# Peptides against a protein of PDB entry 3QIS: the designs that were tried, part 118

Target 1, 334 residues: chain A of PDB entry 3QIS
Amino acid sequence: PSLELSRREFVFENVKFRQLQKEKFQISNNGQVPCHFSFIPKLNDSQYCKPWLRAEPFEGYLEPNETVDISLDVYVSKDSVTILNSGEDKIEDILVLHLDRGKDYFLTISGNYLPSCFGTSLEALCRMKRPIREVPVTKLIDLEEDSFLEKEKSLLQMVPLDEGASERPLQVPKEIWLLVDHLFKYACHQEDLFQTPGMQEELQQIIDCLDTSIPETIPGSNHSVAEALLIFLEALPEPVICYELYQRCLDSAYDPRICRQVISQLPRCHRNVFRYLMAFLRELLKFSEYNSVNANMIATLFTSLLLRPPPNLMARQTPSDRQRAIQFLLGFLL

## One batch from the design tools (peptide; made by RFdiffusion4, then SolubleMPNN)

Design b2_p15_6_s1 (from b2_p15_6, 8 letters changed)
Fold by OpenDDE base, seed 1:
Structure b2_p15_6_s1 (fold): chain B 334 residues (1-334), chain A 15 residues (1-15)
Amino acid sequence: as target 1 above (334 residues)
Amino acid sequence: MTFAELLEEIGKQIR
């Protein structure tokens, strides 16, 4: 069996978080027999492509002289955004199109990624006074590395962060402040806030706005701005409550004094963001008659974002663990 | 400090 491919090189320019890009090519069976094709993993890979790439279809049958269109879809989710922001990964891959009882065909994927404040650490964002797209990529790498080291020092309670002569970090990321400022000013009376989904086009505009500017107003509906805050929190590489404190939060869930002590042990930026978000959410709860927001709904929604199980805990969160996590957060909303 | 006052205080660092 043999295939003819219309194209073997694909370039994805200006790839952004949550923005789908598609490139298409054709494969044709120029042989005399039916053939099966599939994308296969390379020798050292478990998957046929990187997590931000997909082929559709990824396998199929072709009769003699049959042609099929294959779509290569590039989509950066929360699972890929952090490693792309840091430059640890890049928009580069090689796909192996295997023909059963035939040869392999290699496809080259290349392109560039545009960094996002989504999927960037709270520590790095607190050091970024300007939009992330104004920051040189080399400086982003340095900021992430420095932020990791400062997080680790803070968790180890080693050195009080000497308020040394370096520009004082922001108390909270400007992006979180912008989202919360907008929601507080314009969305407190919004019916079904955090219950109605935003518009995908508006979400993209909000992301692009936060990545490129410090706007006076965030574009889009209150629902889109609210969902953008959820997406931001979900995309954090380290959740607002650091993974190291996860179990202690569960263990303390029914003791409000211990809960506050656990939060006091968070890195400064994480602790500030947590307290700021809790203050905001308590403010929203005052408008429950208008926005239909209640403490149980908010606790259930935000717990999954703020208090995530550590990645190394392959154990699915038990219903008991989830209830403890919700109870922990309720102690800050009530 | 009200939430509005907190928001304004943080805002002075950003804007």
Scores: peptide ipSAE 0.651, ipTM 0.970, DockQ to the pose 0.835
Fold by OpenDDE base, seed 5:
Structure b2_p15_6_s1 (fold): chain B 334 residues (1-334), chain A 15 residues (1-15)
Amino acid sequence: as target 1 above (334 residues)
Amino acid sequence: MTFAELLEEIGKQIR
């Protein structure tokens, strides 16, 4: 069996978080026999491609002189955004198109990624007074490393390092402040807030706006701004309530005093963001007659974002654990 | 402190 490929090199320029890019090529059976093709893993890989890449179709049959179009789709989700922001991973891959009882054909994937404030740690964002696209990649790496060390010291109650040479961190990320400031000013009376989805084009504009500027006003509908806040919280590498405190939150869910003590043990940036979001959500609940927002809806929605199970416990989450997590958050909304 | 006052206080660090 033999194949002819119309293209073998693919370049994906300016790849962004949640922005789909597509490149297409053709494969033709130039042989005399039917052939089966498939994308196969490389020797050390479990998958035929990186998590941000997909081929469609990834396998199939071709009769002699038959041609099929294959789409290569690049999409950076919450699962890939953090490692791309840090430069740990890159927009580079090699695909192996295998022909049954035939040859292997290699496809080269390359490109560049544009960093996002989405999928960046709260600690790093508190140190970023400028939009992330203004920060050199080398400095992003340093900020993540420094942020990790400061988080560990805060958890260990170690003596604060000399504040003398480093610019004072923000109390909360500017991106969270911008989203919440907009929602507080313009969305308190918005019917079906957090219940109506945003528009995908507006969400992309909001993400690009927060990555590149400090706007006076966020573009898009109140629904799109509200969904952008949810996407931001979902994309955090470490949730607002750190994984180390997850079980203690569940264990304390029915004791409001212990719940407040658990939150007091969060790193400073995480604790500030939690208190800020709870204050905002309690403010929205005062307008429930206009915005249709109630405490049970908000607790159910935000619990999955703010209080995520550690990766090792995700498969073991019970309905009882979910109810305790909701009850924990309700104690801050009422 | 009202929520509006808290927003303004934090905002002074950003704008």
Scores: peptide ipSAE 0.652, ipTM 0.970, DockQ to the pose 0.804
Fold by OpenDDE base, seed 4:
Structure b2_p15_6_s1 (fold): chain B 334 residues (1-334), chain A 15 residues (1-15)
Amino acid sequence: as target 1 above (334 residues)
Amino acid sequence: MTFAELLEEIGKQIR
């Protein structure tokens, strides 16, 4: 069996977080026998492609002289955004299109990724006074390394940051402040806030806006701005409540005093963000008659974002663990 | 401190 491929080289320029890009090519059975094709893993890989790439279809059957369109979809989700932001991974891959009882065909994927404040650590973002797209990539790497070291230091030592006024980290990331400032000013009376989804186009505009500027106002509907906050929190490589404290939050869920002690042990930026968000959400709850937001809804929604199980425990989360996690947040909303 | 005051205080670091 043999295939003809219309294209073997694919370039994905300016790949962004949550922005789907598609490239298409055709494969044709130019042989005289039916053939089965599949994308196969390389020798050392478990998957036929990187997590941000997919082929559709990834397998199929072609009769003689049949042609099929294959879509190569590049989509950076929360699962790939952090490693792409750091430059640990890149928009490069090699796909192996295998023909059963035939030869392999190699496809080259290349391109560039544009860093996002989404999927960047709270520690790094607190050091970024300018939009992430204004920060040189080399400095992003340094900020991530420094952010890790400062997280570790802040866990070990409540050292007052005696850092000079120019180098002092932000109390909270500017992106979180911008989102919350907008929501507080314009969305407190928004009916069904956090219950109505945003528009995907508006979400992309908000992400691009936060990556490239410090706006006076965030573009899009209040629903899109609210969802952008949720996406931001979900995309954090380390959740607002660090994984190390997850179990302690569950264990303390019914003791409000211990809950506050657990939060006090968070790294400074994480603790500030947590307290800031809880203060915002308590303020939002005062407008429940207008926005239809209640403490149980908010606690349920934000628990999955702020208090995530460690990756190794995610599959083991019980309904009891979820209820404890919700109860933990309720103690800060009421 | 009200939430509005907190928001303004943090905002002075950003804007």
Scores: peptide ipSAE 0.653, ipTM 0.970, DockQ to the pose 0.837
Fold by OpenDDE base, seed 2:
Structure b2_p15_6_s1 (fold): chain B 334 residues (1-334), chain A 15 residues (1-15)
Amino acid sequence: as target 1 above (334 residues)
Amino acid sequence: MTFAELLEEIGKQIR
């Protein structure tokens, strides 16, 4: 069996977080026998492609002289955004299109990724006074490494934040401030806030806006801005409440004094973001008559974002654990 | 400090 491929090299320019890109090519059975094709893993790989890439179809049959279109879909989710932001991974892959009882065909995937403030650590973002797209990639790597080291030092209470590092970090990421500033100014009276989904196009515009600028006004509806805040919190590599404190939050959920002590042990940036968000959400609850927002809804929504179980415990989360997590957050909203 | 005042204070570092 043999195949003819219309293209073997694919370039995905300006790949962005949550923006789907598609490239298509054709495969044709130029042989005289039916053939089965499949994308197969390379040696030592578990998957035929990286997590941000998909082929559709990834397998199939072709009769003689039959042609099929294959879509190569590039989509950076929360699962790939952090490693792409750091440059640990890149928009590069090699796909192996295997022909049963035939040869392998290699497809080269290349491109460039545009870093996002989404999926970047709170620590790094607190050090970024400019939009992430203005920051050299080399400096992003350094900021993430330094941020990790400072988080660890802060958790260990070993070193006072060396006030001698030239520029004081922001109290909260500018991106969080911008989202909350908009919501506070324009969305407090928005009916069904955090209950109505945003528009996908508006979400992309908001993400691009936050990655490239410090806007006076965030584009899109209040619902899209609200959802962008949720997406931002979900995409954090480390949740606002660090994984190390997850169990202690559950254990303290019914003791407001202990809850506050647990939060005080967060790294400075995480603690500031938590307190800032709780202050905002308490303010939003004052307008419940207008925005239909209540403490239970907000606690339920934000608990899954702010107080995520560590990856090793995700499969073991009980309804009781979820209720404790909600109760923990309620103690800051009421 | 009101939330509005807090927001403005942080905003001075950003804008």
Scores: peptide ipSAE 0.648, ipTM 0.969, DockQ to the pose 0.787

Design b2_p15_6_s2 (from b2_p15_6, 7 letters changed)
Fold by OpenDDE base, seed 2:
Parts: C-alpha cells; sequence; structure tokens
Structure b2_p15_6_s2 (fold): chain B 334 residues (1-334), chain A 15 residues (1-15)
C-alpha cells in the first residue's frame, strides 16, 4: 500500500491561547489495494501528538484512488498554555502517519507561540509591569524561575537576602486589576453577571488586549469581561489558593478565624489576589438587586477556580469536600 | 479604605 500526501510541512504562525488554527492536507491512496492509515505515537510517547495538536480524522480506510482531507488543529488550552508561555514546550511536533503493512509518513509541525498573561503564574505577573508581549521571552523564563524561588522562600518564611535592585512587585497582577476595574465601573448593575456566557470573539479580543496593552477600557460586553476573569483564574498554573493549603481550607471551613489564618499563610501575591478578589466580590454583592448576584452563586462559581484540589486528589473530591470549599469562601463574602 | 480607594491605590502602580 502507498499514500500520496499533498503536504508534509505545516507552519502555525502566531499561535495564541484559546485560538483555534487549522491546516488541511489531502491523503490519496495511489496504490492498488485498500489501506488503513492511523497517526501513531513515537517510540517514547503515549500520544500521537502534543496536547495542543489534533488530527481529524486520526485514522481511517482508503479504497484505491480514494482521497481524504485531514485537518491539523492547533488549540492551546489551559493544559498547555503554561508550558508554552515558559518556553518549556514549543509549537513543534512530528506526526507519524502509519500505513498498515506500509511505510510511515512523517509530518513536520512548526510555528511560533505568542505568550499570554493567561496561564502565567501570579508571581511572574506581579513582576511584569508591562504587557507580556512586550517582555522578551528570555526575561519571561527568568521571571518564572525567580517567581518559583520567591514563592518557595515565602512559604519557608525565609527573608529574601537580596533585596537587589529588582523593581518592587505589583500588589496584584495588572491583568486582574484591569478586569476588576472594568467590572467594578461598568458591570455592577449588569443583570445576570457571571450567569450569562461571553462571546468567544470578544473573549479572544480581551485576551489579546491584556497580552499586548494596558487599555483604558477592556473591549467586549460585561459578560465577556466577567468570563475572561473566570478563564484567567482557571488558567493559572497554581490556583489563587495554593495547593499546599487546600486541605487546611476544607478543615477550617466552618471556623472563620482559622480560615483567615490559613489565607495569611499564602505567598504574598496569592494572598493579595485572594483578598482583592474577595473585596471585589463583596462590593459586587451590594448590587445584588441589579446584577442578580448572590453569595451562594458567587461562592459556588469561584470556589472551583480559587480552591482547586491538588491533581493527586482531584479524582477523590467528595460532595462534602465541595461543600466545605464553598463554605470556606462564603466566610469571606458574608 | 473603601474598595474604590483600594482600586485607585493599586491603579497608580499600573496606569
Amino acid sequence: as target 1 above (334 residues)
Amino acid sequence: MSFEELMEEIGKEIR
């Protein structure tokens, strides 16, 4: 069996968080026998492609002289955004198109990724006074490494030795402030806030705006800006409440004094963001007559974003654990 | 500090 491929090299330029790109190619059975094709893992891989790539169809049958279109879809989700932002991964892959009882065909995937403030750590973002797209990639790597070391020092209560000439970190990421400033100014009276979904096109514009600028006004509807805040919190490599404190939050959920003590043990940036978001959400609750927002709805929504179970416990989360997590957050909203 | 005052204080470092 043999295949003819219309293309074997694919370039995905300017790949962005949550922006789907598609490249298509044709495969044709130029042989005299039916053939089965499939994308197969390389020797050391569990999957035929990286998490941000997909082939559709990934397998199939071709009769003699039959042709099929294959779509290569590039989509950076929350699961790939962090490793692409850090440059740990890149928009490069090799796909192996296997032909049963035939040869392998290699497809080269290449391109460039444009870093996002989405999926970047709170610690790194507090050091970024300029939009992430203005920051050299080399400096992004350094900022993430420094952010990890500072988080670890903060958790260990180690006094930072070198208060070297590093500019004072922001109290909260500028991106969170921009989203909250917009919502506070324009969305406090928005009916069904956080209950109505945003528009996908507007969400992309908001992401691009935050990655490239410090806008006076965020583009899009209040619903899209509200959803962008949720997406931002969901995309954080570590949740606003660090994984190390997850169980202690659940254990303290019915003691408001202990809850506040647990939050005081967060790294500075995480603690600031948590307190800031709680202050915003309490402000938003004052307008419940207009925006239909109540404490139970907000606690239920934001708990899954702010207080995520550690990856090793995610499959074991009980309804009781979820209720404790909600109760923990309610103690800061009421 | 009101929430508005907090927003303004943080905003001075950003804008």
Scores: peptide ipSAE 0.710, ipTM 0.978, DockQ to the pose 0.789
Fold by OpenDDE base, seed 3:
Structure b2_p15_6_s2 (fold): chain B 334 residues (1-334), chain A 15 residues (1-15)
Amino acid sequence: as target 1 above (334 residues)
Amino acid sequence: MSFEELMEEIGKEIR
């Protein structure tokens, strides 16, 4: 069996978080026998492609002289955004199109990624006074390394090294402040706030706006701005409540005094963001007659974002653990 | 500190 491929090199320019890009090519059976094709893993890989790449279809049959279109889809989700922001991963891959009893055909994937404040650590964002797209990639790497070290020092209650004339970190990321400032000014009376989904196009505009500017006003509907805050919190490489404190939050869920002590042990940026979000959500709850927002709904929604189980425990999360997590958050909303 | 005062305090570092 043999295939003819219309293209073997694919370039995905300016790949962004949550922005789908597609490149298409054709494969044709130029042989005289039916053939089965599939994308196969390379020798050391578990998957045929990186997590941000997909082929559709990834397998199929071709009769003699049949042609099929294959879509190569590039989509950076929350699962790939952090490693792309750091430059640990890149928009580069090699796909192996296997023909049963035939040859392997290699496809080269290349491109560039544009960093996002989504999927960047709270520590790095507190050090980032300018939009992420204005920050050189080399400096992003340094900010992530420094942020990791600052987190570890804070958790260990180590005295901050008086590192030199480094600018004082922000109290909270500017991106969170911008989202909350908008919601506080314009969305407190919005019916079904956090219950109605945003528009995908508006979400992309909000992400691009936060990545490239410090706007006076965030574009899009109040629902899209509210969902952008949820997406931001979900995309964090580490949740606002660090994984190390997850079990202690559950264990303290019914003791408000211990809950406050647990939060006091968060890294400075995480602790500030948590307290800030709780202050905002308590303010939003004062407008419940207008926005239909109640403490149970907010606690349920934000618990999954702020108090995520560690990856190793995610599959073991019980309904009791979820209820304890919700109860923990309720103690800060009421 | 009110929530508004908190927003203004943080906002001075950003804008």
Scores: peptide ipSAE 0.706, ipTM 0.978, DockQ to the pose 0.862
Fold by OpenDDE base, seed 5:
Structure b2_p15_6_s2 (fold): chain B 334 residues (1-334), chain A 15 residues (1-15)
Amino acid sequence: as target 1 above (334 residues)
Amino acid sequence: MSFEELMEEIGKEIR
């Protein structure tokens, strides 16, 4: 069997978080026998492609002189954004299109990724006073490394090393402050806030705005700005409540005094963000007659974002664990 | 500190 491919090299320019890009090519059976094609893993890979790439269809049959269109879809989700922001991964891959009892055909995928404040650590963002697109990639790597070391020192209660001439970190990330400032000013009376979905086009504009500027006003509807805050919290590489405190939050969920002690043990930036978000959400609850927001709805929604189980425990989360996690947050909203 | 005062305090470091 043999195939003819219309294209073998694909370039995805300016790949962004949550922005789908598509490239298409045609394969043709130029042989005299039916053939089966499939994308196969390379040697030592478990998957035929990286997590941000997909082929559709990824397998099929072709009769003699038959042709099929294949779509190569590039999409950076929350699961790929962090490793692309750090430069640990890149928009580069090789796909192997295999023919049953035939040859392998290699496809080259290349491109560039544009960093996002979405999927960046709270520690790095507190040190980042300018939009992420203004920060050199080398400095982003240094900020993540320094942020990891500062987190570990904070947890170990190590004496602050003399903060050399490093500028004082922000109390909270500017991106969180910008989103909350908009919601507080314009969305306190918004009917069905956090219940109505945003528009995908507006969400992309908000992400691009936060990545490239410090705006006076965030573009889009109040629903899109509210959903952008949820997406931001979901995309964090580590949740606002660090994974190491997860079990202690569940164990303390019915003791408000112990809950406050657990939160006091968070790294400074995580603790500040948690207290800031709880203060904002308590403020929104004062307008419940207008915005339809209640403590149970908010606790249920934000629990999955702020208090995530560690990756190794995700498959073991019980309904009782979810109820305890919700109860933990309720103790800060009431 | 009101929530408005907190927003203003943090905002002075950003804007």
Scores: peptide ipSAE 0.702, ipTM 0.977, DockQ to the pose 0.830
Fold by OpenDDE base, seed 1:
Structure b2_p15_6_s2 (fold): chain B 334 residues (1-334), chain A 15 residues (1-15)
Amino acid sequence: as target 1 above (334 residues)
Amino acid sequence: MSFEELMEEIGKEIR
């Protein structure tokens, strides 16, 4: 069996977080026998493609002289954004289109990724006084490495931040402040805030705005700005409550004093963001008559974002663990 | 500190 491919090289320019790009090509059975095609893993790979790439269909049958369109979809989710921001991964892959009893056909995927403040660590963002797209990639890598080292130093309670040599980090990421500033100014009276989804186009505009500028006003509806805050928190490589403190939060969920002690042990940026978000959410709760926001709804929504189980425990999270996690957060909202 | 005062304090570092 043999296939004709209309294209073998694909370039995805300016790939962005949550922006789907599609390239299509055709495969044709130019043989006289039916053939089965499939995308197969390379020798050392478990998957036929990187997590940000998919082929659709990824397998199928072709009758003689049949043609099928294959879509190559590039989509950077929360699962790929961090490794692409750091440059650990790139928009490069090789797909192996296998023909049963036939040849392998290689497809080259290339392109460039545009870094996002979404999926960047709180530590790096606190050091990033300019929009991420203004930061040289080399400096971005250095900021992530330095941020990791400072997180470790903070966890070890070793050295007071030597006030002297480096520019003082922001108390909270500018992106969080911009989102919260907008929501506080314009969304406190928004009916169904955090309950109505935003518009995907507006979410993309908000992401692009935060990645490229320090706006006076965030574009889009209050619902889109609210959802952008949720997406931001969800995309964090380390949740606002660090994985190391997850179990202690659950264990302390019914003791408000211990809960506050656990939060005090967070790295400075994480602790600041947590306290800032709790202050904001308590402010929103004052407007519950207008925005339909209540403490239980907010606690339920934000718990999954702020207090995520460590990856090794994700599959083992019990309903009791979830209830404790909600109770932990409620102790800061009430 | 009110929430508004907190927003203003942090905002001075950003804008």
Scores: peptide ipSAE 0.707, ipTM 0.978, DockQ to the pose 0.774

